# Ledger of designs, part 2: peptides against a protein of PDB entry 3ZN8

Target 1, 125 residues: chain A of PDB entry 3ZN8
Amino acid sequence: LEEYDKIQKKMEDVMEGKGKLTLRDVYAQIIALRKMGPLSKVLQHIPGLGIMLPTPSEDQLKIGEEKIRRWLAALNSMTYKELENPNIIDKSRMRRIAEGSGLEVEEVRELLEWYNNMNRLLKMV

## One batch from the design tools (peptide; aimed at target 1 R69 W114)

Design b1_p8_5_s2 (made by RFdiffusion4, then SolubleMPNN; from b1_p8_5, 4 letters changed)
Fold by OpenDDE base, seed 3:
Structure b1_p8_5_s2 (fold): chain B 125 residues (1-125), chain A 8 residues (1-8)
Amino acid sequence: as target 1 above (125 residues)
Amino acid sequence: LLIAQQLR
């Protein structure tokens, strides 16, 4: 509960322009959600998601859970400086993170692109 | 993993 409330407050501060979303915040969010159980149970606790999104198939939930595990491996292979300021992650850092996590460089790029898109959306609200 | 953990 306390970790979730800290994440919500951080998202509010970013939306108000008082802060910046980091990959540390993303990591904390993923861990907090995973403490609630499998992705299927987590999605059931998001109000309005079942109204705005088609209910994912069991196979889509398994794929999503696997993607989250891979992203956690990438995040666990980043330095604190990279987590706090993802914009410093160049091609050499991205390759190191991929090799360190057992991922393809493209999977690390996908995580960074997702982060950049999310951080843009939160700044537009 | 090991090199990235040492640079944390």
Scores: peptide ipSAE 0.142, ipTM 0.804, DockQ to the pose 0.034
OpenDDE base, seeds 1, 2, 4, 5: peptide ipSAE 0.115, 0.119, 0.124, 0.134; ipTM 0.784, 0.779, 0.790, 0.796

Design b1_p8_5_s3 (made by RFdiffusion4, then SolubleMPNN; from b1_p8_5, 5 letters changed)
Fold by OpenDDE base, seed 4:
Structure b1_p8_5_s3 (fold): chain B 125 residues (1-125), chain A 8 residues (1-8)
Amino acid sequence: as target 1 above (125 residues)
Amino acid sequence: LLLAEQLR
């Protein structure tokens, strides 16, 4: 619970323009949410999600858990400099991260695209 | 595992 509250406070500070969201923050958030239980329980605690999205099927939850596991493998294969500044990750770095994590380069690209989209949204608020 | 040690 205390680790989750620290991450929420950091997200609030970033939304207020007092910080930058990094892949270190993404990693910490994923770990904190996973300590609360499986993705199904985490989704039940997000207010308004049941209005915005249909309740995921059991198969969609399994796919989501596998995707989170793969993204954690990619994050664990990154250097501290890459986690703090993901924009330095070029094609050579993506390939190294993919090889080190046992993932396809496309899966590493998808994680980075998600991060870039999240940072664009946070700058528009 | 390796990154979790760097986050401490």
Scores: peptide ipSAE 0.145, ipTM 0.809, DockQ to the pose 0.047
OpenDDE base, seeds 1, 2, 3, 5: peptide ipSAE 0.136, 0.143, 0.143, 0.144; ipTM 0.804, 0.810, 0.809, 0.807; seed 1 fails the geometry check

Design b1_p8_5_s4 (made by RFdiffusion4, then SolubleMPNN; from b1_p8_5, 6 letters changed)
Fold by OpenDDE base, seed 3:
Structure b1_p8_5_s4 (fold): chain B 125 residues (1-125), chain A 8 residues (1-8)
Amino acid sequence: as target 1 above (125 residues)
Amino acid sequence: LSLAEFLR
């Protein structure tokens, strides 16, 4: 709960232009949510999700859970400096992260692209 | 289901 509250405050600060979302923040949020149980249980605790998103099928939940596990493996293979400043992740770092996590380089790229899109979105609010 | 949708 404490880590979840920290990440929420951090997101608010980013939306106010007082900070920057990092992959460390993303990691902390994922871990905080996963402590609540499997993805299906976690989704039930997200306010407004049932109003804004169609209820995912069981298969979609399984796919989502697997994607989260893969991204956590990537995040666990990053250095602290990379987590704090993902912009330093070049092709060589991306390859190292992929090898260390057992992922394809494209999967690591997908995570970084997602992060960049999320960070842009939060700054526009 | 994208992680972006999950983290909204």
Scores: peptide ipSAE 0.076, ipTM 0.701, DockQ to the pose 0.238
OpenDDE base, seeds 1, 2, 4, 5: peptide ipSAE 0.034, 0.054, 0.036, 0.064; ipTM 0.679, 0.690, 0.686, 0.704; seeds 1, 5 fail the geometry check

Design b1_p8_6 (made by RFdiffusion4)
Pose (drawn by RFdiffusion4):
Structure b1_p8_6 (pose): chain A 106 residues (1, 21-125), chain P 8 residues (1-8)
Amino acid sequence: LLTLRDVYAQIIALRKMGPLSKVLQHIPGLGIMLPTPSEDQLKIGEEKIRRWLAALNSMTYKELENPNIIDKSRMRRIAEGSGLEVEEVRELLEWYNNMNRLLKMV
Amino acid sequence: LIEEKLLE
């Protein structure tokens, strides 16, 4: 049930219920439909879950703050350690900056 | 944002 500390404390809670659906707990707004979140049980069918939660914990508690310092020598690093590819790491690293970015405008 | 992204 400044930001990095929050991301972990949150993503960790996003597994001990599902992938849960508490996305509608702090949103007074309304939804769309039910035949859409049905594609959430698909990723649950596999013995695995997601690639993101992989290389995510395979990083220092400071490398997640400014993933910009990460180079070609650091991408392959958390790649082979997590079992993902260099390409699957980019989509993850280019997102840590987005959260710390779009949050500023909030 | 994190929750929405994990649903993707």

Design b1_p8_6_s1 (made by RFdiffusion4, then SolubleMPNN; from b1_p8_6, 4 letters changed)
Fold by OpenDDE base, seed 1:
Parts: sequence; structure tokens; C-alpha cells
Structure b1_p8_6_s1 (fold): chain B 125 residues (1-125), chain A 8 residues (1-8)
Amino acid sequence: as target 1 above (125 residues)
Amino acid sequence: LLAEELLS
């Protein structure tokens, strides 16, 4: 998958301090990974994950799939400017995104917190 | 690297 290789290169550049991870990158990665099949199939292709995490149950996989669908709904409710620069998302924008996606504000906040944590981890490498 | 479990 050519798109997957581009995303991997982007992630490597961010880890080397040559770029910044955006929510657009996150969106692209989710879509590319989903083309590989269900979450169970995707997880087996992530190096080191099986060592760090226990094997998920079928119920846990279903919960994960639902979480991904909800996050995609949130991302689809964001503007291009918000996707490229998530730091501009204030409380007003967050509420709009939640309403547009049919999610609670706390769910949108969870996505943004995940993004911020991921971005910090990548910069520490 | 897509995982909600990274929130730790």
C-alpha cells in the first residue's frame, strides 16, 4: 500500500524532528490501516504491540472498532485548519465538533488528549 | 501507531 508507506515516512520524519504530526496525518493513518482489514488484523502488523499489550478479547476488539468509528466522525467534523493545526481547537470549536459528530465533548477531548500525548512522545525520541 | 492504550 503506497499510502501506508508515505504515512510511515511521515512518522519517521516527525520522530527525527523534521516535521509535526497533525490530525490530518492521524486521519490518513487510520484510513490506510483500515484498508488492511478489521482491527484484529491491523494490530498484528504493529511491531512491538504484542509484547507490550496482552492479546485483546473479541469484545475489546469491538470496543476498539467503535472508538475508531467515533474518532473518524469527530475528524470528519473538523475544518481543514483544525486538522492541520489542532492547537487552535478551543472550547467553542470542541463543542461544535462534538455536536456535528454526535459525540460528547468529553469524547472529542479524549481524541485531542491522545493526539497531544502521541505528538509529545514522538518528539521525545 | 493507532492505539487508545497509549494513553498511559
Scores: peptide ipSAE 0.070, ipTM 0.700, DockQ to the pose 0.289
OpenDDE base, seeds 2, 3, 4, 5: peptide ipSAE 0.065, 0.060, 0.054, 0.062; ipTM 0.704, 0.701, 0.683, 0.715

Design b1_p8_6_s2 (made by RFdiffusion4, then SolubleMPNN; from b1_p8_6, 5 letters changed)
Fold by OpenDDE base, seed 1:
Structure b1_p8_6_s2 (fold): chain B 125 residues (1-125), chain A 8 residues (1-8)
Amino acid sequence: as target 1 above (125 residues)
Amino acid sequence: PLAEYLLS
């Protein structure tokens, strides 16, 4: 839970215009949340999510768990420089990451797009 | 990460 608190503080800092969300932060968050148990238990600890989203089915949870595993594979195939500064990831780097993780390039692009959207959202607050 | 070893 100590690491979880650090991640929450990081997110708060980004929302206040202090610092920048990186893929290293995303990686740390995923690992910390997974230590809390399966995705079903993680979701119940996210404030407001139960109000925004209906209770996921077992199949949806399985899909979510698989997506997390795939994203972790992609993140594990990135360099420290890429994790700290995802903006440097071009088509060549993206292809390397996909090949190294056993994913399609489109899956890596999906992760990066999710990150970009999240980072933009946090800065808007 | 693994890539750090592969590209070093």
Scores: peptide ipSAE 0.256, ipTM 0.868, DockQ to the pose 0.033
OpenDDE base, seeds 2, 3, 4, 5: peptide ipSAE 0.120, 0.130, 0.126, 0.095; ipTM 0.634, 0.632, 0.630, 0.697; seed 4 fails the geometry check

Design b1_p8_6_s3 (made by RFdiffusion4, then SolubleMPNN; from b1_p8_6, 5 letters changed)
Fold by OpenDDE base, seed 4:
Structure b1_p8_6_s3 (fold): chain B 125 residues (1-125), chain A 8 residues (1-8)
Amino acid sequence: as target 1 above (125 residues)
Amino acid sequence: LLAQELLS
Protein backbone atom coordinates (compact mmCIF):
# COMPACT_ATOMS: atom_id res chain seq x y z
CA LEU B 1 0.00 0.00 0.00
CA GLU B 2 1.31 3.43 -0.95
CA GLU B 3 0.36 4.87 2.43
CA TYR B 4 2.18 2.07 4.20
CA ASP B 5 5.36 2.75 2.25
CA LYS B 6 5.22 6.45 3.12
CA ILE B 7 4.81 5.65 6.79
CA GLN B 8 7.66 3.13 6.70
CA LYS B 9 9.91 5.77 5.18
CA LYS B 10 8.89 8.23 7.89
CA MET B 11 9.63 5.68 10.59
CA GLU B 12 13.02 4.96 9.05
CA ASP B 13 13.81 8.68 9.06
CA VAL B 14 12.83 8.90 12.75
CA MET B 15 14.99 5.90 13.60
CA GLU B 16 17.89 7.60 11.84
CA GLY B 17 17.36 10.74 13.93
CA LYS B 18 16.01 12.68 10.93
CA GLY B 19 12.54 13.09 12.40
CA LYS B 20 10.32 12.97 15.47
CA LEU B 21 7.78 10.28 16.20
CA THR B 22 4.42 11.71 17.24
CA LEU B 23 1.06 10.16 18.02
CA ARG B 24 -0.07 11.50 14.65
CA ASP B 25 2.53 9.22 13.09
CA VAL B 26 1.31 6.36 15.26
CA TYR B 27 -2.26 6.96 14.15
CA ALA B 28 -1.29 7.03 10.48
CA GLN B 29 0.72 3.83 10.87
CA ILE B 30 -2.13 1.98 12.56
CA ILE B 31 -4.56 3.02 9.82
CA ALA B 32 -2.14 2.01 7.08
CA LEU B 33 -1.50 -1.38 8.66
CA ARG B 34 -5.24 -2.00 9.12
CA LYS B 35 -5.79 -1.40 5.42
CA MET B 36 -3.67 -4.48 4.80
CA GLY B 37 -6.34 -6.58 6.49
CA PRO B 38 -6.91 -8.22 9.86
CA LEU B 39 -4.16 -8.12 12.47
CA SER B 40 -3.23 -11.69 11.56
CA LYS B 41 -2.40 -10.61 8.01
CA VAL B 42 -0.57 -7.52 9.22
CA LEU B 43 1.68 -9.60 11.44
CA GLN B 44 2.55 -11.84 8.49
CA HIS B 45 3.98 -8.82 6.68
CA ILE B 46 6.32 -7.80 9.51
CA PRO B 47 9.75 -9.28 8.80
CA GLY B 48 11.34 -11.05 11.75
CA LEU B 49 8.24 -10.92 13.94
CA GLY B 50 7.77 -14.67 13.75
CA ILE B 51 11.33 -15.08 14.96
CA MET B 52 11.08 -12.61 17.84
CA LEU B 53 7.59 -13.49 19.05
CA PRO B 54 5.74 -16.76 19.26
CA THR B 55 2.85 -17.06 16.83
CA PRO B 56 -0.13 -15.62 18.67
CA SER B 57 -3.23 -17.71 19.14
CA GLU B 58 -6.49 -16.71 17.51
CA ASP B 59 -7.67 -15.40 20.87
CA GLN B 60 -4.54 -13.26 21.26
CA LEU B 61 -5.10 -11.82 17.79
CA LYS B 62 -8.65 -10.88 18.76
CA ILE B 63 -7.41 -9.21 21.94
CA GLY B 64 -4.78 -7.33 19.94
CA GLU B 65 -7.33 -6.20 17.37
CA GLU B 66 -9.60 -4.92 20.13
CA LYS B 67 -6.69 -3.09 21.78
CA ILE B 68 -5.86 -1.37 18.49
CA ARG B 69 -9.50 -0.35 18.12
CA ARG B 70 -9.47 1.11 21.64
CA TRP B 71 -6.23 2.99 21.04
CA LEU B 72 -7.67 4.46 17.84
CA ALA B 73 -10.63 5.70 19.87
CA ALA B 74 -8.22 7.39 22.28
CA LEU B 75 -6.24 8.96 19.43
CA ASN B 76 -9.46 10.22 17.83
CA SER B 77 -10.26 11.96 21.13
CA MET B 78 -6.97 13.90 21.22
CA THR B 79 -6.38 17.43 19.98
CA TYR B 80 -3.86 18.19 17.26
CA LYS B 81 -1.51 19.70 19.87
CA GLU B 82 -1.71 16.54 21.96
CA LEU B 83 -1.05 14.30 18.94
CA GLU B 84 2.00 16.38 17.95
CA ASN B 85 3.32 16.76 21.49
CA PRO B 86 1.96 14.03 23.77
CA ASN B 87 4.10 15.31 26.67
CA ILE B 88 1.49 18.04 27.29
CA ILE B 89 -1.09 15.41 28.24
CA ASP B 90 -1.56 15.86 31.97
CA LYS B 91 -3.99 14.12 34.33
CA SER B 92 -6.86 16.38 33.30
CA ARG B 93 -6.28 15.84 29.57
CA MET B 94 -5.87 12.11 30.11
CA ARG B 95 -9.22 11.93 31.91
CA ARG B 96 -10.91 13.93 29.14
CA ILE B 97 -9.48 11.62 26.49
CA ALA B 98 -10.62 8.56 28.44
CA GLU B 99 -14.14 9.93 28.85
CA GLY B 100 -14.35 10.95 25.19
CA SER B 101 -13.18 7.55 23.98
CA GLY B 102 -15.10 5.39 26.45
CA LEU B 103 -11.85 4.02 27.90
CA GLU B 104 -10.44 3.73 31.38
CA VAL B 105 -7.81 6.32 32.29
CA GLU B 106 -5.38 3.45 32.75
CA GLU B 107 -5.81 2.45 29.10
CA VAL B 108 -4.96 5.96 27.94
CA ARG B 109 -1.96 5.93 30.28
CA GLU B 110 -0.86 2.64 28.75
CA LEU B 111 -0.95 4.15 25.25
CA LEU B 112 1.14 7.11 26.40
CA GLU B 113 3.62 4.88 28.17
CA TRP B 114 3.95 2.78 25.03
CA TYR B 115 4.59 5.92 22.99
CA ASN B 116 7.18 7.18 25.48
CA ASN B 117 8.98 3.85 25.45
CA MET B 118 8.98 3.75 21.65
CA ASN B 119 10.26 7.31 21.43
CA ARG B 120 13.08 6.52 23.87
CA LEU B 121 14.08 3.49 21.82
CA LEU B 122 14.13 5.52 18.61
CA LYS B 123 16.32 8.18 20.23
CA MET B 124 18.80 5.52 21.28
CA VAL B 125 19.18 4.23 17.72
CA LEU A 1 7.88 -2.57 15.66
CA LEU A 2 4.49 -1.02 16.31
CA ALA A 3 2.60 -4.29 16.01
CA GLN A 4 5.12 -6.09 18.21
CA GLU A 5 4.83 -3.47 20.91
CA LEU A 6 1.04 -3.54 20.76
CA LEU A 7 1.04 -7.27 21.38
CA SER A 8 3.68 -7.24 24.11
Scores: peptide ipSAE 0.081, ipTM 0.685, DockQ to the pose 0.406
OpenDDE base, seeds 1, 2, 3, 5: peptide ipSAE 0.072, 0.068, 0.071, 0.072; ipTM 0.677, 0.676, 0.678, 0.680

Design b1_p8_6_s4 (made by RFdiffusion4, then SolubleMPNN; from b1_p8_6, 3 letters changed)
Fold by OpenDDE base, seed 3:
Structure b1_p8_6_s4 (fold): chain B 125 residues (1-125), chain A 8 residues (1-8)
Amino acid sequence: as target 1 above (125 residues)
Amino acid sequence: LLAEKLLS
């Protein structure tokens, strides 16, 4: 709970133009949420989600859970410097991360693109 | 592992 609150505060700060969301923050959020149980249970605890998003099917939940596991593997293969500054991750770093995590390079790229989009979105709010 | 990194 404490970690979750810290993450929320960090997100609020970033939205106010204070600080920067990093992959470390993303990782912490994922871990904090996963402590609440499977993705299906986690989603049930997100206020307003049921209003904003249709209820995912069981298959969609399984896909999401697998994606999270794969992203965690990628994150576990990153250095401190990369986690704090994801923008330094070039093709060589992506390949290393992919090899270390057992993922395809495209999957690592997908994670980074997701991060970039999320960070941009938060800064626009 | 990243979890260990965050705790260090």
Scores: peptide ipSAE 0.101, ipTM 0.775, DockQ to the pose 0.045
OpenDDE base, seeds 1, 2, 4, 5: peptide ipSAE 0.067, 0.068, 0.068, 0.074; ipTM 0.743, 0.736, 0.736, 0.737

Design b1_p8_7 (made by RFdiffusion4)
Pose (drawn by RFdiffusion4):
Structure b1_p8_7 (pose): chain A 106 residues (1, 21-125), chain P 8 residues (1-8)
Amino acid sequence: LLTLRDVYAQIIALRKMGPLSKVLQHIPGLGIMLPTPSEDQLKIGEEKIRRWLAALNSMTYKELENPNIIDKSRMRRIAEGSGLEVEEVRELLEWYNNMNRLLKMV
Amino acid sequence: VLLHEKVL
């Protein structure tokens, strides 16, 4: 059930119920439909889950704050350690900056 | 929200 500490304390809670659907717990707004979140059970069918939660915990509690300091020598690092590819790491690293960015405008 | 969207 400043940001990095929140990200973990939140993503960790996003597994002990599903992938849960509490996305509609702090949103007074309304939804769209039900035939859409049906593609959520598809990723659950596999023995695995997601590639993001992989290399996510394979990083220091400070390297997630400023993923910009990460180079070609650091991407392959958390790649082979997590079993993902260099490409699957980029999409992850270029996102840690987005959260810390779009949040500033909030 | 961004995290939830990312998880989904």

Design b1_p8_7_s1 (made by RFdiffusion4, then SolubleMPNN; from b1_p8_7, 5 letters changed)
Fold by OpenDDE base, seed 4:
Parts: structure tokens; C-alpha cells; sequence
Structure b1_p8_7_s1 (fold): chain B 125 residues (1-125), chain A 8 residues (1-8)
């Protein structure tokens, strides 16, 4: 409970422009969501999501849960400096993270691209 | 919340 409240407050602070979203914040959120149960149960606890998005099929939920697991493996293979400042992740670092996590370099690139897109949206608010 | 909305 206390970890979840800290993560919510950090997300609110970032949404208010009072901070920077880091991959450490992303990691903390994924862990908090996983403590609530499978992605299927987490999505059921999100008010309004079932109104804005079609109910995911069981196969889509399995794909999403596997993607989250892969992103956790990538995040666990990052250094503290990389988690706090993902912009330092060059091609050599990206390859090391992929090798250390058992992922394709493309999957690590997708995580970083997603993070960059988020950090761009948060700077426009 | 924000993570779950973008993984779909």
C-alpha cells in the first residue's frame, strides 16, 4: 500500500510538471501494478478504461503481460544512471541491456521509444 | 494508469 501511494504521488507530481518521469518511476509502477495481480485484474480496477478501450481479448491480455515481463527484464539489466537518465543509452548500452535481459535489441529500443514519447507528452502539459 | 493506457 505505501509503495503504491508513493508511486501515485510521484505520477501526480510529474503530471503537474513538478518532476521528470524516469525509467525508475516506470519500474516502480510496473511492480505496483503486478502486486495487484495479472494485467486483466489491473485493467478491471481502472475506472473509465472499459469505456474508452474495447475490452481486450484473453490473448491480448497475455501478450500485454508478456510485454510487461520483458520490459521488467530490460529495466533490471539497466544501471542506476541509465534508469535515471535513459538518454545516455547508446547502441552499445542498448545491446548490453538486450544481451543481459535475453531480449532483442528492437524490444529494448521499443521500451526507450515509448519512454521518450511519454516524456515528450509530459513536457507539452 | 498511464502505462496500462499505452500498452494497449
Amino acid sequence: as target 1 above (125 residues)
Amino acid sequence: LLLAQQLL
Scores: peptide ipSAE 0.091, ipTM 0.678, DockQ to the pose 0.380
OpenDDE base, seeds 1, 2, 3, 5: peptide ipSAE 0.086, 0.066, 0.081, 0.066; ipTM 0.677, 0.660, 0.665, 0.658

Design b1_p8_7_s2 (made by RFdiffusion4, then SolubleMPNN; from b1_p8_7, 5 letters changed)
Fold by OpenDDE base, seed 4:
Structure b1_p8_7_s2 (fold): chain B 125 residues (1-125), chain A 8 residues (1-8)
Amino acid sequence: as target 1 above (125 residues)
Amino acid sequence: LLLAQLLL
């Protein structure tokens, strides 16, 4: 709980332009959310999700949990410098991360694209 | 819960 509240406050500070979201912050959030239980339990704690999104099927929850596991493998294969500054990840670093995590380069690219889209949204608020 | 909203 206390670790989760620290991560939430840091996300609020980033949304207020008081900080930068890094992949280290993404990693810490995924771990904090997983401590709450399976993805299904985490989704139940999001107010209004059941109104904005159809209730995910059991198969969709399994796919989502697998995607989170793959992204954690990619994040665990990154250096501290890459986690703090993901913009330094070139084609060579991306290939190394994919090989070290047992992922396709496309899956590592998808994680980085998601992170870049997040940082764009956080700068528009 | 921004990360869980954005993993979907």
Scores: peptide ipSAE 0.143, ipTM 0.727, DockQ to the pose 0.398
OpenDDE base, seeds 1, 2, 3, 5: peptide ipSAE 0.137, 0.131, 0.140, 0.134; ipTM 0.724, 0.717, 0.722, 0.717

Design b1_p8_7_s3 (made by RFdiffusion4, then SolubleMPNN; from b1_p8_7, 5 letters changed)
Fold by OpenDDE base, seed 3:
Structure b1_p8_7_s3 (fold): chain B 125 residues (1-125), chain A 8 residues (1-8)
Amino acid sequence: as target 1 above (125 residues)
Amino acid sequence: LLLEQQLL
């Protein structure tokens, strides 16, 4: 509960132009959601998601859970400076993170692109 | 060190 309220407040602050979404915030969100149970249970707790999105198949939920697990491995391989300022992650850092997490460089790139897209959307509100 | 231990 307290971790979730901190994440919501951080999202509100970023929407108000107060501060920046970081990969630390993303990590905290993923962990808070995973503490609620499997991705299938987490999706059931999102109000209106079942009205706006087709219910994912069990196989799509398993793929999503595996993708989140891989992104957590990447995040666990980042330095505190990279988590707080993802814009410093160059090709050399991205390769190191991939090697340290057992991921392809493309998978680390996809996480960073997703983060950049999310952080742009939150600043446009 | 797992990042989970740094966020607690």
Scores: peptide ipSAE 0.108, ipTM 0.750, DockQ to the pose 0.049
OpenDDE base, seeds 1, 2, 4, 5: peptide ipSAE 0.083, 0.082, 0.107, 0.099; ipTM 0.724, 0.728, 0.752, 0.740

Design b1_p8_7_s4 (made by RFdiffusion4, then SolubleMPNN; from b1_p8_7, 3 letters changed)
Fold by OpenDDE base, seed 3:
Structure b1_p8_7_s4 (fold): chain B 125 residues (1-125), chain A 8 residues (1-8)
Amino acid sequence: as target 1 above (125 residues)
Amino acid sequence: LLLAEKLL
């Protein structure tokens, strides 16, 4: 509860332009949500999601859970400086993160692109 | 290597 409320407040501060979303914030959010159980259970706890999105199939939930596991491996393979300022992650850092996490460089790039897109959307609200 | 970079 307390960790989730801190994450929500951080998202509000970012939407108001009072802060920046970091990969540390993303990591904390993923960990907080995963404490609620498997992705299927987490999605059931998001109000209004069933109105905004079609109910995912069991196979889509498994793919999503595996993607989250891979992203956590990448995040666990980042330095504190990279988590706080993802913009410093160059091609050399991406390769190191990929090697350290057992991922393809493309999977690390996809996580960073997702983060950049999310951080842009939160600044437009 | 990475663990050392997190401890520094």
Scores: peptide ipSAE 0.124, ipTM 0.776, DockQ to the pose 0.030
OpenDDE base, seeds 1, 2, 4, 5: peptide ipSAE 0.065, 0.070, 0.122, 0.053; ipTM 0.687, 0.693, 0.768, 0.681

Design b1_p8_8 (made by RFdiffusion4)
Pose (drawn by RFdiffusion4):
Structure b1_p8_8 (pose): chain A 106 residues (1, 21-125), chain P 8 residues (1-8)
Amino acid sequence: LLTLRDVYAQIIALRKMGPLSKVLQHIPGLGIMLPTPSEDQLKIGEEKIRRWLAALNSMTYKELENPNIIDKSRMRRIAEGSGLEVEEVRELLEWYNNMNRLLKMV
Amino acid sequence: VLIEEKLL
């Protein structure tokens, strides 16, 4: 049930219920339909879950703040350690910056 | 929200 600390404390909570659906707990707005979140149980069927939660914990508690410092020598680093590929790391690293970015406009 | 939506 400044940002990095929050990301962990939040993503850790996003596993001990599902992948849970509490996405509709702090949104006074309304939804769309039910035949759509059905594709959430599909990823659950596999013995695994997601690639993101992999290389996510395979990083220092400071490397997640400014993933910009990460080079070609640092991408392959958390790649082989997590079992993901260099390409599967990019999509993860280019997102840590987005959260710390779109949040500024909030 | 962004995190939750992204994980979905």

Design b1_p8_8_s1 (made by RFdiffusion4, then SolubleMPNN; from b1_p8_8, 5 letters changed; failed a check: a repeat of another design)
Amino acid sequence: LLLAQHLL

Design b1_p8_8_s2 (made by RFdiffusion4, then SolubleMPNN; from b1_p8_8, 4 letters changed; failed a check: a repeat of another design)
Amino acid sequence: LLLAQKLL

Design b1_p8_8_s3 (made by RFdiffusion4, then SolubleMPNN; from b1_p8_8, 4 letters changed)
Fold by OpenDDE base, seed 3:
Structure b1_p8_8_s3 (fold): chain B 125 residues (1-125), chain A 8 residues (1-8)
Amino acid sequence: as target 1 above (125 residues)
Amino acid sequence: RLLAEYLL
């Protein structure tokens, strides 16, 4: 509960133009959601998702859970400076993160692209 | 993590 309220307040602050969304905030959110159970249970707790999105297939949920697991491996291999300022992650840093995580560089790039897109959307709302 | 910050 307290961790979830901190994440909501952080999202509200970012939407108000106060502060920034970081990969540390993303990490905290993923961990908080995973404490609720598998991705299937997490999605059931999102209000309105079942009305706006088709219910994901069991295979789509498994793919999503595996993707989250891989992204957590990448986040665990990042420095505190990289988590707080993801814009410093160049090609050399991406390669190091990939090697340290047992991931492809493309998967690390995909995580960073997702973060950049999310951070742009939150600033437009 | 802390070791990676020292090496970079």
Scores: peptide ipSAE 0.145, ipTM 0.768, DockQ to the pose 0.029
OpenDDE base, seeds 1, 2, 4, 5: peptide ipSAE 0.129, 0.128, 0.129, 0.134; ipTM 0.700, 0.753, 0.657, 0.765

Design b1_p8_8_s4 (made by RFdiffusion4, then SolubleMPNN; from b1_p8_8, 3 letters changed; failed a check: a repeat of another design)
Amino acid sequence: LLLEQKLL

## One batch from the design tools (peptide; aimed at target 1 H45 L121)

Design b1_p9_1 (made by RFdiffusion4)
Pose (drawn by RFdiffusion4):
Structure b1_p9_1 (pose): chain A 106 residues (1, 21-125), chain P 9 residues (1-9)
Amino acid sequence: LLTLRDVYAQIIALRKMGPLSKVLQHIPGLGIMLPTPSEDQLKIGEEKIRRWLAALNSMTYKELENPNIIDKSRMRRIAEGSGLEVEEVRELLEWYNNMNRLLKMV
Amino acid sequence: RAFLNLLLA
């Protein structure tokens, strides 16, 4: 049930219920339909879950704040350690900056 | 919190 600390405390809670659907707990707005979140149980069918939650915990509690300092020598680092590829790491690293970015405009 | 939930979703 400044940002990095929140990301962990949140993503960790996003597994002990599902992947849960509490996305409609702090949104007074309305939804769209039900035949759409059905593709959420598909990723659950596999013995695994997601690649993101992999290399996510395979990083220092400071490397997630400014993933910009990460180079070609640091991407392959959390790649082989998590079992993901260098490409699967980029999509993850280029996202830590987005959260800390779009949040500023909030 | 709500905005982070949207991003994470």

Design b1_p9_1_s1 (made by RFdiffusion4, then SolubleMPNN; from b1_p9_1, 6 letters changed)
Fold by OpenDDE base, seed 1:
Structure b1_p9_1_s1 (fold): chain B 125 residues (1-125), chain A 9 residues (1-9)
Amino acid sequence: as target 1 above (125 residues)
Amino acid sequence: LSVLLQLLS
């Protein structure tokens, strides 16, 4: 809970333009959420989600869990410098990360694209 | 929470 609160505060600081979201922050958040239990249980703790979104099917939950697992593998294959500054990840680094994590390069690219999109979104809020 | 939601999208 304390770690989750720290992550939330960090996210708030980023939204206020006082900080930058890094992949280290993403990693920490994923780990904190995973400690709350399976994705199904985590979703139950999100206020209003059950009202606005249909309960994900079991298959959708499995897909979500697998995606999280794969992204964690990629993150675990990154250097500290890459986690702090994902923009330094070039094609060579991306290939290394993919090989180290057992993922396709496209999946690593997807993670990085997601990160970039997230940062853009957070700056607009 | 926002990160997780984006992961699922």
Scores: peptide ipSAE 0.113, ipTM 0.714, DockQ to the pose 0.426
OpenDDE base, seeds 2, 3, 4, 5: peptide ipSAE 0.102, 0.111, 0.112, 0.100; ipTM 0.706, 0.713, 0.710, 0.705; seed 4 fails the geometry check

Design b1_p9_1_s2 (made by RFdiffusion4, then SolubleMPNN; from b1_p9_1, 6 letters changed)
Fold by OpenDDE base, seed 4:
Structure b1_p9_1_s2 (fold): chain B 125 residues (1-125), chain A 9 residues (1-9)
Amino acid sequence: as target 1 above (125 residues)
Amino acid sequence: LPELLKLLS
């Protein structure tokens, strides 16, 4: 819970333009969320999410949990420098990360695209 | 966090 609160505060600071979201922050957040239990239980603890998103089906939850697991594998295959500054991840690094994590390059690309979209969103707030 | 999950979906 304490770890989760620290991560939330950091995300708030980023949204306020006081910091930068990194993949290290993403990793820490995913780990903190997983400690709370299954994705379904985690979603129940997020205020306002039920207003913004339809209730996910059991299949959607399963897909989401698998995606999180795969992204964790990718993150575990990144260097500290890559986690802190994902912009340095070129095609060669993406391939290495994919091979090291047992993922397709496209899955690593998806993670990076998600991060870029998130970071863009946070800068607009 | 809501934003994170929204983008994951």
Scores: peptide ipSAE 0.043, ipTM 0.664, DockQ to the pose 0.443
OpenDDE base, seeds 1, 2, 3, 5: peptide ipSAE 0.031, 0.031, 0.031, 0.034; ipTM 0.651, 0.659, 0.662, 0.657

Design b1_p9_1_s3 (made by RFdiffusion4, then SolubleMPNN; from b1_p9_1, 5 letters changed)
Fold by OpenDDE base, seed 3:
Structure b1_p9_1_s3 (fold): chain B 125 residues (1-125), chain A 9 residues (1-9)
Amino acid sequence: as target 1 above (125 residues)
Amino acid sequence: LSALLLLLS
């Protein structure tokens, strides 16, 4: 919970233009949420989610949980410098991360694209 | 939460 609160504060600071969301922040958030249990249990703790999104099927929950596991594997294969500044991740670094995590390069690219989109979104709020 | 929502999308 303390880690989650730190990440929420960091996201607020980014939204206020006081900082930048990093993959370290993303990693810490995923870990904090996973400590609450499986994705299905985590989703139950999100107020208003059932209003904003249809209730995911059991199969959708399994797919989501597997995606989180893959992203954690990628994040665990990154250096501290890469986590703090993902913009340094070139094709060579991306390949190394993919090999180290047992993922396809495209899956690592997807994570980085997601991160970039998220960081853009947070700056617009 | 926005991060998790985007993970699920």
Scores: peptide ipSAE 0.143, ipTM 0.741, DockQ to the pose 0.358
OpenDDE base, seeds 1, 2, 4, 5: peptide ipSAE 0.127, 0.142, 0.137, 0.125; ipTM 0.729, 0.738, 0.728, 0.724; seed 2 fails the geometry check

Design b1_p9_1_s4 (made by RFdiffusion4, then SolubleMPNN; from b1_p9_1, 6 letters changed)
Fold by OpenDDE base, seed 4:
Structure b1_p9_1_s4 (fold): chain B 125 residues (1-125), chain A 9 residues (1-9)
Amino acid sequence: as target 1 above (125 residues)
Amino acid sequence: LSPLLELLS
């Protein structure tokens, strides 16, 4: 709970232009959320989500849970430098991460693309 | 969007 609050505050700072979101931050946030329970329980604790998004089906929750698990595997296969500066991840690094995590290269690429899009979004807010 | 929602989106 305390770690979750710290990460949330950091994200707010990033949105205010006072910091940079890294994959380390993403990792920490995922871990903090996982301590709250399965994705289904996590979603129940997000204020306003039920208003903004339709209630996910059980199958959608399972897919989301699996995706989080796979992304954690990828993150666990990254070096500290890569987590702090994902832009250094070239094709060779991406392949290594994929092999180390048991993922397809495309899945690692998807994570990186998501991160890049998220950073762009946060900088615009 | 809440920070959590932004991460999950």
Scores: peptide ipSAE 0.059, ipTM 0.671, DockQ to the pose 0.477
OpenDDE base, seeds 1, 2, 3, 5: peptide ipSAE 0.082, 0.057, 0.046, 0.058; ipTM 0.689, 0.670, 0.685, 0.682; seed 1 fails the geometry check

